# Peptides against a protein of PDB entry 4QMF: the designs that were tried, part 70

Target 1, 175 residues: chain A of PDB entry 4QMF
Amino acid sequence: ESSFMTLFPKYRESYLKTIWNDVTRALDKHNIACVLDLVEGSMTVKTTRKTYDPAIILKARDLIKLLARSVPFPQAVKILQDDMACDVIKIGNFVTNKERFVKRRQRLVGPNGNTLKALELLTKCYILVQGNTVSAMGPFKGLKEVRRVVEDCMKNIHPIYHIKELMIKRELAKR

## One batch from the design tools (peptide; made by RFdiffusion4, then SolubleMPNN)

Design b2_p17_6_s1 (from b2_p17_6, 5 letters changed)
Fold by OpenDDE base, seed 1:
Structure b2_p17_6_s1 (fold): chain B 175 residues (1-175), chain A 17 residues (1-17)
Amino acid sequence: as target 1 above (175 residues)
Amino acid sequence: SMDEEIIEQAIKELEEE
């Protein structure tokens, strides 16, 4: 028997309550049990005697991790698919100055979110910037690229450099 | 393609900053 628990921030409670029946239904298909604890502010996933695939519990773990970091359920639930991986990148500890942190985080998003959208397209990942974390979902190769860009951005390396690099790589791959 | 246009627009916007 395997069990995993994650805490979620208070501001996420209302949403999680709203979608928890959907979470339960999605996990029931895999015979994974789940619990939403509103007192503790936690989500738990657990294997049952009927769990057939022992590896699915790890994906369930990732699901609740993503949900805790503000990823919407329709996107987060895709983690249960075999071809989908995820990464939660902590960005809050790269800069001590709040204003500098906000500025660098905003650079990652860009005007109208277009910088982030470009990164998503180039890496074939879903990317959500929220609070002190960046959540990403996609292929492993793409996730590695996302992490590099995100961390470098927080280290004051502008995303434009990486975007151009990724474009060049894409063009070369077409030849 | 639409994807290429989005990426190019993003680059343009960043270069203008």
Scores: peptide ipSAE 0.533, ipTM 0.935, DockQ to the pose 0.885
Fold by OpenDDE base, seed 2:
Order: sequence, then structure tokens, then C-alpha cells
Structure b2_p17_6_s1 (fold): chain B 175 residues (1-175), chain A 17 residues (1-17)
Amino acid sequence: as target 1 above (175 residues)
Amino acid sequence: SMDEEIIEQAIKELEEE
């Protein structure tokens, strides 16, 4: 049987405790077992003898990964859907200077979060920027685009370039 | 569409920076 474990930061503990019954219920529908270990600070998912779809464990793995990275449960649980994929993009190592890191991360979000919202709309993805990671959920094609924009942003390529490009592509696709 | 307006607004804001 397959099992996956993910560590979560201490600041997520309270929230995870609050929603864990919901996590359990969601996974029970697929006969996936789960454990929240507050001492270790970990979440575990595992197949059971009754698990019908062997691939669902991978989605369960992704679920706890997303939850560990501050994605709220109502959004994260959508990963269990067949048509939904996710990506967790590590952004903390692109820049050595902390100030530069913060600036570039903020640039990704933009004024009032509008840059990020635009990117979400254009890629049909959910995107959450938190700490040293960017979590994204959506179609695979969209996720690839998100990763490109995010990584380029951390490499000092302003998101506006990609947003304009995506907008043009969108307009062309309507024709 | 509403989505397009949001995107256009975002672009406008970025261009003003």
C-alpha cells in the first residue's frame, strides 16, 4: 500500500486542526486514510484495501501538499477532481538578496493583487503566493504558463510581458 | 467581459508603474 507524508509549518497547525474532519471526509469517499500528527507537524495519506482507484493516492498527496502551503481547504480539495492539477513552485532560491526577493515577489502580486488576478484569469488557474512558494491549481497547460511567469518574475522579468502575451493569445483564440 | 476588464485594468496599472 502507498503512503505519503508532508510536513507543515507551525503556523498552519491551528487551521489544519480546524478543517481536518473535512479532509478526512473528503478522502473517505475514495477510501484513502489520513492522519494529522500535531507532534511531528505532518499530514499523512495512505491507501487502504478498499481503495479502488490507485491513482487517487497521488491526488491525496497533492492535497496535503497544498494544505501545507496555506491553500485553503475549499480550494485545495478540488485537487481530487480528475481534471484538476496543481503545482507548488519554489521561489525562495532564485534570489540571494532578501530585499530583492521581496520586491520581485511583490511584483508578481502587483497593485491590489491585480497582477496575480489577471494571471489567474488568463491561465484559468488558482494562484496563491505565500512565503517561499507559489501554489497553483488548474489545467496542465495553464499551470505551465503560471510556472513560466512566476519563475521569470523571480528572474527579474516583469509579469506584464507575459500578461500581455497571454491576452493576445486569448483574443486570437476567440477568432 | 468582466474578466477582460479586470485584465485590462491590471495591464493599465502595470504600465503606469
Scores: peptide ipSAE 0.543, ipTM 0.937, DockQ to the pose 0.867
Fold by OpenDDE base, seed 3:
Structure b2_p17_6_s1 (fold): chain B 175 residues (1-175), chain A 17 residues (1-17)
Amino acid sequence: as target 1 above (175 residues)
Amino acid sequence: SMDEEIIEQAIKELEEE
């Protein structure tokens, strides 16, 4: 039997409690067991004797990882689909200066979140910027593009460069 | 398309910064 555990911050406790029955139901369809430990502040997923596809446990692992990083359940649960992948990009270690970090992180989002929305549309991904991580869900190709844009942004390469590049690629693909 | 409008708006906002 395979088991994976993920710790979550205290501020997520209330939300996780609220949606945990839904998590359980979603994983039950695949005969994956799950446990929410409020004392430790952890989520655990486990295969059972009834688990048909052993690979689904890896998706379950990704599910709790996404939930721990503030991805809402209706979006996170999509990771259980075969065609859906995810990536959690650590952005907190690119810049030591807090002000510079905040500025670059905000640049990725944009004033009204439109920069991020544009990036989501162009990469066909869901993207959530939270704390020191960026969580993304989508096709592998799109995820690769997201990681590049995110990391470059933290390296002081403005997202507009990549957005324009992706737009050009999109237009070319329509032909 | 609506998607194109969103992207164009995003670019416009970035250029104004």
Scores: peptide ipSAE 0.541, ipTM 0.937, DockQ to the pose 0.865
Fold by OpenDDE base, seed 5:
Structure b2_p17_6_s1 (fold): chain B 175 residues (1-175), chain A 17 residues (1-17)
Amino acid sequence: as target 1 above (175 residues)
Amino acid sequence: SMDEEIIEQAIKELEEE
């Protein structure tokens, strides 16, 4: 028997309540039990006696982790697919200066969100910048690239450098 | 491709900053 729990911030409570039936249904297909605790502010996933694939509990763990970090359910639930991985990158501790943090975080998004969109396309990942974390979903190779770009950005390396690098790599791969 | 155009546009915008 395996169980995982994650806490979520209070501002996510209303949303999580609205989608929890969908979460339950998605996990029921894999015989994974789940509980939303509104008092504690937690989500729990647990294997049952009928859980066929014990590895699915790890994906369920990732699901609730993503939901806690503001990833919408229709996207987060894709983590249950075999070919999908995720990463939650903590960005809040790279810079102590609040203003500098905000500026560097904004660079990840860029004008009209196009920087982020470009990164998503180049890495074949979904990327969400929210608060002190960046959530990403996609292939492992892409996720590694995302983490590099995100962390470097917080270290004052502009994403444009990596975007150009990724474009070159993409072009080379076509040949 | 459409994806390439999006990426190029993003680069252009960043270069103009």
Scores: peptide ipSAE 0.532, ipTM 0.935, DockQ to the pose 0.799

Design b2_p17_6_s2 (from b2_p17_6, 7 letters changed)
Fold by OpenDDE base, seed 2:
Structure b2_p17_6_s2 (fold): chain B 175 residues (1-175), chain A 17 residues (1-17)
Amino acid sequence: as target 1 above (175 residues)
Amino acid sequence: SSDEKIIKEAIEELEKE
């Protein structure tokens, strides 16, 4: 039997309590057990004797990881689908200056969130910029692109460069 | 497409900064 645990920040506690019955129901469909520990501030998923697909535990692991990083349940639960992958990109260590960090992180979002929306469309991914992490969900190819854009942005390469590149690639794929 | 419009508008906005 396999088990995975993730810690979550205190500010997520109220939300996780609210949706935990939904998490339980979603995982029950796959005979995966789950536990929310409010004292420790952790979520745990476990295979059971009734778990048919042993690989589903890895998706369950990803589910709680996403939830811990502020991804809403209706989106995070999609990770249980076979065609969905995810990535949690740590962005907090690229820049030491807080102001610079905030500015670069904001560039990922852009005016009215348009930069982020463009990236989501081009990569066919869901992308959430929150705190010191960027969470992404989608096809593996798209996730690879997202990680590149995000990390480069934190390294002071403006997302517009990658957006233009991705657009060109998209246009070429349509000829 | 609506998606293309969104992407193009995003690029235009970024080019103005």
Scores: peptide ipSAE 0.271, ipTM 0.860, DockQ to the pose 0.803
Fold by OpenDDE base, seed 4:
Structure b2_p17_6_s2 (fold): chain B 175 residues (1-175), chain A 17 residues (1-17)
Amino acid sequence: as target 1 above (175 residues)
Amino acid sequence: SSDEKIIKEAIEELEKE
């Protein structure tokens, strides 16, 4: 049997407690067991002898990973769907200067979140910028694009460059 | 489409910065 564990930051504890019954119910449908350890600050998922799909444990792993990175449950639970993939992009190590980091991270979001929304639409992904990570969910091709834009942004390449490029590609694909 | 409009508006806003 397989198991995976993910630590979560203290500030997520209250939220995780409120939604854990929903997590349990969602995973029960696949005969995956789960445990929330508030003392350790961890989430664990495990296969059982009744687990039918051996690959579902990997999706369960991704679920708790997403939850640990502040993705809300109604969105995170979609990872259990066969056609949904995810990526957690670490952005905290691209720059050492905190102010520079904050500024570049804010560029991903943009005014009123419009930059992020445009990127979500163009890549057909859900994207959450939180702390030192960017969490994304969607098709594999879209996720690849998101990672490129996010990492380049942290390298001081403004997202507008990629957004324009993606828009052009979108227009070409409609022809 | 509505999505295209949103994207274009976002681009316009970014170009002003």
Scores: peptide ipSAE 0.278, ipTM 0.864, DockQ to the pose 0.809; fails the geometry check
Fold by OpenDDE base, seed 5:
Structure b2_p17_6_s2 (fold): chain B 175 residues (1-175), chain A 17 residues (1-17)
Amino acid sequence: as target 1 above (175 residues)
Amino acid sequence: SSDEKIIKEAIEELEKE
């Protein structure tokens, strides 16, 4: 049997406790077992003898990974859909200076969240910036674009450059 | 800022689609 475990931050505990019954029900549909360990601060997913799709455990792994990174359950659970992929992009290791890190991370969001919204629209992805990670959900092509923009932003390349590029590509694709 | 204006316009265009 296959099993995957992820740790979650302490501040996430209350929320996870609240929605865990929903997680259990969602995974039960696929005969995936799950455990919330409040002592260790971990979530675990496991295949069972009744698991039909052997690949679903990987999606379950992704589900708990997303939940650990503050993605709300109604969004995170969409990962169980066949056409949905995700990526958790680590951004905390690009810059050692905290102030610089915060500044660059803020550029991803932009004024009133408009930069992030534009990026979401252009890539057809859901994107959440939280702590030292950016979580994204959507088509594989879109996820690759998101990762590029996010990492470049941490490397001091402003997201607007990519947004403009993506807009041009979008317009060209309509022709 | 100029960037903010561009982003806003881009969003508006995308939302109309």
Scores: peptide ipSAE 0.176, ipTM 0.799, DockQ to the pose 0.119
Fold by OpenDDE base, seed 1:
Structure b2_p17_6_s2 (fold): chain B 175 residues (1-175), chain A 17 residues (1-17)
Amino acid sequence: as target 1 above (175 residues)
Amino acid sequence: SSDEKIIKEAIEELEKE
């Protein structure tokens, strides 16, 4: 039997408590057991003797990873689908200056979230910027593009450059 | 398309910054 655990920040506790029955129900369909430990601040997923698909435990691992990074359950649970992949991009180590970090992180979102929305549409990914991580869900090709844009942004390359490039590529593909 | 409009508007807004 296989098991995976992830820690979550304290501010996430109340939400996780609220949706944990839904998590349990979703994983029960695949005969994956799960545990929410409020003392340790952890989530655990485990295979059982009834688990038929051994690969589903890896998706369950990704589910709790996404939940720990503030992805809402209705979105995170989609990771259990075969055609859905995810990536958690650490952005906190690119810049030591806190003000510079916040500024570059905000560039990813843009005014009214329009920058992020454009990037989501172009890559066909869900993207959530939270704390020191960016969580993304979607096709592998799109995820690779998201990671490039996110990391470059933290390296002081404005997302507009990539967005324009992706838009051009999209238009060319229609021809 | 609606998506295309959203993307173009986002680009326009970013270019103003």
Scores: peptide ipSAE 0.264, ipTM 0.860, DockQ to the pose 0.819

Design b2_p17_6_s3 (from b2_p17_6, 7 letters changed)
Fold by OpenDDE base, seed 3:
Structure b2_p17_6_s3 (fold): chain B 175 residues (1-175), chain A 17 residues (1-17)
Amino acid sequence: as target 1 above (175 residues)
Amino acid sequence: DEEEKIIKEAIKLLEEE
């Protein structure tokens, strides 16, 4: 039997309580057990004797990781699909100055979220910028691109340069 | 296509900043 646990911040408790039945139902389809511990502030996933696919527990691990980082359930649950991967990119340590950090993080989002939306479309990923992390879901190739753009942004390379590059690559791939 | 339009518009807006 395999088991994984992740902690979640207090501000996520209310939301997690509301969707936990949905989490349970989704994981039950794969015979994965799950527990929400409100005292400890943790989520646990565990294989059972009826678990057929041993690899699904790793996806369940990723599911609770994403939920802990504020990814909404309807999106996070897609991680259980075979073709979906995820990445949680820590961005909090690239810049020591708080104002500079906030400014660079905002560049990832852009005006009205347009920068982020463009990046999502080009990489075929879902991207959530929250706190000190960026959560992404999608194909491995797309995730690699997202991480590059995100980290470079925190290193003061504006996302627009990567977006233009990705757009050119997309156009070339259609030929 | 619609996606391409969205991306191009985003690029345009970013270039204006």
Scores: peptide ipSAE 0.318, ipTM 0.877, DockQ to the pose 0.783
Fold by OpenDDE base, seed 1:
Structure b2_p17_6_s3 (fold): chain B 175 residues (1-175), chain A 17 residues (1-17)
Amino acid sequence: as target 1 above (175 residues)
Amino acid sequence: DEEEKIIKEAIKLLEEE
């Protein structure tokens, strides 16, 4: 039997308590057990004797990882679908200056979230910028593109450059 | 400002598909 555990920040506790019954129900369909430990601040998923698909535990691992990074449950639970992948991109160590970090992180979101929305549409991914991480869900090709844009942004390459490139590629693919 | 316009136009185009 396999087991995975992830820690979550204190500010996430209230939300996780609220949705944990839904998490349990979703995982029960796959005979995956789960535990929310409020003392340690952790989530655990584990296979049972009735777990039929051994690969589903890896998706369950990803589910709790996404939840720990503030992804809402209705979105995070989609990771259990066969055609859905995810990535958690650490962005906190690309720049030492806090103000520079905040500015570059804000560029990922853009005015009224438009930059992020454009990137989501072009990559067919869900993207959440939160704290020192960017969480993404979608097809593998799209996720690869998201990671490139996110990391380049933290390296002071503006996302608009990549958005333009992705737009051109999309237009060419229509022909 | 220019970047914002490009992004908005892109979003509009993509949402219309």
Scores: peptide ipSAE 0.209, ipTM 0.811, DockQ to the pose 0.117; fails the geometry check
Fold by OpenDDE base, seed 5:
Structure b2_p17_6_s3 (fold): chain B 175 residues (1-175), chain A 17 residues (1-17)
Amino acid sequence: as target 1 above (175 residues)
Amino acid sequence: DEEEKIIKEAIKLLEEE
């Protein structure tokens, strides 16, 4: 029997309560049990004796990890699909100065979210910038690119550099 | 296509900053 637990911040409690029945239903299809503990502020997933696919518990682990980082359920639940991977990138430890951190994090989003949208399209990933983490979902190759761009941005390399590079690669691939 | 348009517009806006 396998079990995984993740903690979530207090501000996510109300949302998680509203969608937990949907989480339960999605995991029940795979005979994965789940528990929302409001006292501890945790989510738990576990295999049961009826779990057929032993690998699905790892996807369930990823599901609760994504939910804890503010990914909406309709997007997060896609992690249960075979072709979907995810990454949670910690960005809070790259810069000690708060103002510098905020500025660099904002560069990932850009004006009207256009920078983020461009990056999503080029990598074929979903990307959410929230707090001290960036959550991404998509193909493994795309996720690698997202992590590179995100980490480089926090290291003061502007996303435009990578976006231009990815655009050129995309154009070359169409030939 | 529409995606290309979005990306190019984003690049343009970023270059103006």
Scores: peptide ipSAE 0.311, ipTM 0.876, DockQ to the pose 0.820
Fold by OpenDDE base, seed 2:
Structure b2_p17_6_s3 (fold): chain B 175 residues (1-175), chain A 17 residues (1-17)
Amino acid sequence: as target 1 above (175 residues)
Amino acid sequence: DEEEKIIKEAIKLLEEE
């Protein structure tokens, strides 16, 4: 039997309580057990004797990881699909200066979220920028691009460069 | 400003697909 645990911040508690029955139901379909510990502030997933697909526990691990990082349940639960992957990119350690960090993180989002929207469309990924992490869900190839753009942004390479490149590649692929 | 314009144009093109 395998188990995984993820801690979540206090501000996430109320939401997690609200959706936990849905989490349980989704995981029950795969015979994965789950526990929400409000005292510790943790989520746990574990295989059971009835788990028929051992690989699903890894997806369950990813599910609680995503939920801990503020991804809403209707989106996060898609990770249980075979063709869906995810990535949680830690961005808080690229820059020591807080002001610089905030500025670079804001560049990922851009005016009215347009930069992020463009990146999502180009990579076919869902992307959520929250706190010191960027959560992404989508195809592996898209996720690889997202990580590159996100990390480069934190290294002072503006996302627009990558967006333009991705647009060009997309247009060329249609020909 | 130019960056924003490029992004908006890109989004528009993608949404039309």
Scores: peptide ipSAE 0.216, ipTM 0.812, DockQ to the pose 0.118; fails the geometry check

Design b2_p17_6_s4 (from b2_p17_6 with E3D D4E E16K)
Fold by OpenDDE base, seed 3:
Structure b2_p17_6_s4 (fold): chain B 175 residues (1-175), chain A 17 residues (1-17)
Amino acid sequence: as target 1 above (175 residues)
Amino acid sequence: SEDEEIIEKAIEELEKE
């Protein structure tokens, strides 16, 4: 039997408690067991003797990873679909200066989140910027593009460059 | 399309910065 555990920050506890029955129900469909430990602040997923697809445990692992990083359940649960992948991009180590970090992170989001929304549309991904990580869900090709844009932004390459590039590619693909 | 409008607006906002 395979099992995976992830820790979650204290501020996520209340939310995770409210949705855990839904998590359990979603994983039960695949005969994956799960445990929410409020004392330790952890989530665990496990295969059972009834688990038919052994690969689903890896998706379950990704599910709890996403939930720990503030991805809401209705979005995170989509990771259990075959055509859905995810990436958690650590952005906290690119810049040592806190102010510079905040500015570059905000640049990814943009005014009213419109920059991020544009990036989501162009890559066909879901993207959440939270703390020192960016969580993304979508097709592999889109995820690769997201990671490039995110990391480049933290390296002081403005997202507008990539957005324009992606727009051009989109227009070309329509032909 | 609505998606195109969203993207165009985002680009315009970025260009104004």
Scores: peptide ipSAE 0.497, ipTM 0.929, DockQ to the pose 0.922
Fold by OpenDDE base, seed 2:
Structure b2_p17_6_s4 (fold): chain B 175 residues (1-175), chain A 17 residues (1-17)
Amino acid sequence: as target 1 above (175 residues)
Amino acid sequence: SEDEEIIEKAIEELEKE
């Protein structure tokens, strides 16, 4: 049997308590057990004797990882679909200066979140910028591009470069 | 398309910065 655990920050506790029955129900469909430990501040997923698809435990692992990083359940649960992948990009250690970090993170989001929305559309991904991480869900190719843009942004390469590039590629792909 | 309009608007906003 396989088991995975992830810790979650205290501020996430209330929300996780609220949706945990939904998490349980979603995982029960795959015979994956789960535990919310409020004392430790952790989520655990486990295979059972009845788990049919052994690979689903990895998706369950990803589910709790996403939930820990503030992805809403209705979005996070989509990770259980076969065609859905995810990535959690740690951005907090690219820049030592806090002010610079904040500026670059804000640049990634853009005015009214429009930069991020454009990136989502171009990559066909869901993207959430929260704290020191960026969570993304979507096709593998899209995720790869998201990571590139996000990391480059934190390295002081403005997202507009990549967005324009992706837009051009999109136009060229139209038949 | 609507998506394209959203993207173009975002690009325009970034170009103004």
Scores: peptide ipSAE 0.503, ipTM 0.930, DockQ to the pose 0.828; fails the geometry check
Fold by OpenDDE base, seed 5:
Formats: C-alpha cells, structure tokens, sequence
Structure b2_p17_6_s4 (fold): chain B 175 residues (1-175), chain A 17 residues (1-17)
C-alpha cells in the first residue's frame, strides 16, 4: 500500500471543498482513495486492495500537488492521462528583492498574458503562474523547455529570447 | 494559422518594450 499527502494554503480551502467530490469520483475510477483534511489543511491519496495499476498512485500524487498550487480541477485531472506529465517550478528563491521578483514574474505573463500564451503554444503545455510557483502540464519535452524559460526569466533572461528560439525550431520542424 | 498569429503578436509586443 502506498500513500501521498500534500499540504495546501488556507486560501485554497474553499475551492478544494467545492471540487472534492469530483476528485473522489475521478480517483474512484482507478480505485484510489482520497481524503481532504480541513483541520490539517492536507490532501491524501492512497492505493487500495482494488487498485489495478500501482503506477496510478504517482499520478494521483501529482493531481493533489497541482490542486494545492491553484491549478483548477478540470485541468489538473488531466494528469491522470498516460501522456500527461507535470512540473511545479519554485521561483521564489531566485531573487531576494521583492520588487525584482514581482517584475521578473510579470515578464513570464507579459501584456494581456500573451507571453505566457505564446510559451504554452510553443511547448504544447498548460502553464499557471501563481505565487512562488509555476505549475506546468504537458509532454515531458515541453516541460523541459518551460522550466528553462521560467528559471532563466527569474535569472533576468527575458522570455523573448527563448520564444524566438522556439519559433525557429518550430519552423525548421515543418520542413 | 491562429497559433502563429498569437505567437507573432506576443513577440511584437515584447519587442516594443
């Protein structure tokens, strides 16, 4: 038997309560049990005797991790699909200056969110910038690119550099 | 394509900064 637990911030409690029945139903299809602990502020997933695929518990672990980081359920639940991977990138420790952190984080999003949208399209990933983390979902290759762009941005390398590079690679692949 | 237009627009916006 395997189990995984993740903590979630207080501000996420209300949302998690509203979608927990949906979480339970999604995991029940795989015979994975789950518990929402409002006192501790935690989510737990665990295998049961009826769990057929033991590897699905790892995806369930990722599901609750994503939910804890403000990824909405309709998107997060896609992690249970075989072709989907995820990454939670911690960005809060790259710079100590708060103002610098905010500016660099905003560069990831860009005007009207267009920078982030472009990055999503080029990497075929879903990307959510929230607080001190960036959550991404998609193919493993795309996730590697996302992490590179995100970390470099926090290191003061503007995303435009990588976006142009990814565009060139995309055009070359069409030939 | 629509995707290409979105990406190009994003680049244009960034170049203006």
Amino acid sequence: as target 1 above (175 residues)
Amino acid sequence: SEDEEIIEKAIEELEKE
Scores: peptide ipSAE 0.470, ipTM 0.923, DockQ to the pose 0.877
Fold by OpenDDE base, seed 1:
Structure b2_p17_6_s4 (fold): chain B 175 residues (1-175), chain A 17 residues (1-17)
Amino acid sequence: as target 1 above (175 residues)
Amino acid sequence: SEDEEIIEKAIEELEKE
């Protein structure tokens, strides 16, 4: 039997409690067991004797990882699909100054979230910027592009450069 | 397309910054 555990911040507790029955139902379809520990502040997933697909436990691991990083359940649960991958990008260590960090993180989002939306469309990914992490879901190629843009942004390379590049590539692919 | 419009608008906004 295989098991994985992830910790979640206190501010996620109330939400996780409200959706945990849905998590349980989703994982039950794959005969994966799960536990929400409110004392420790952890989520655990584990295989059972009835688990048929051994690879599904890794997706379950990713599910709880995404939930811990504020991804809503209706989106996070899509990770259980075969064609979906995810990445959790740590952005908190690129800059020592808090104000500089906040400014660069905000550049990823842009006015009214439009920068982020454009990046999502160009990479065919879901992207959530929260706290010290960026969570992304989508195809592997798109995820690699997202990570590049996110990390470069934290290194003071404005996202507009990459967005324009991706737009050009998209136009070329249509021809 | 709607997606293209969203992307173009985002680029325009970024260019003004």
Scores: peptide ipSAE 0.491, ipTM 0.928, DockQ to the pose 0.883

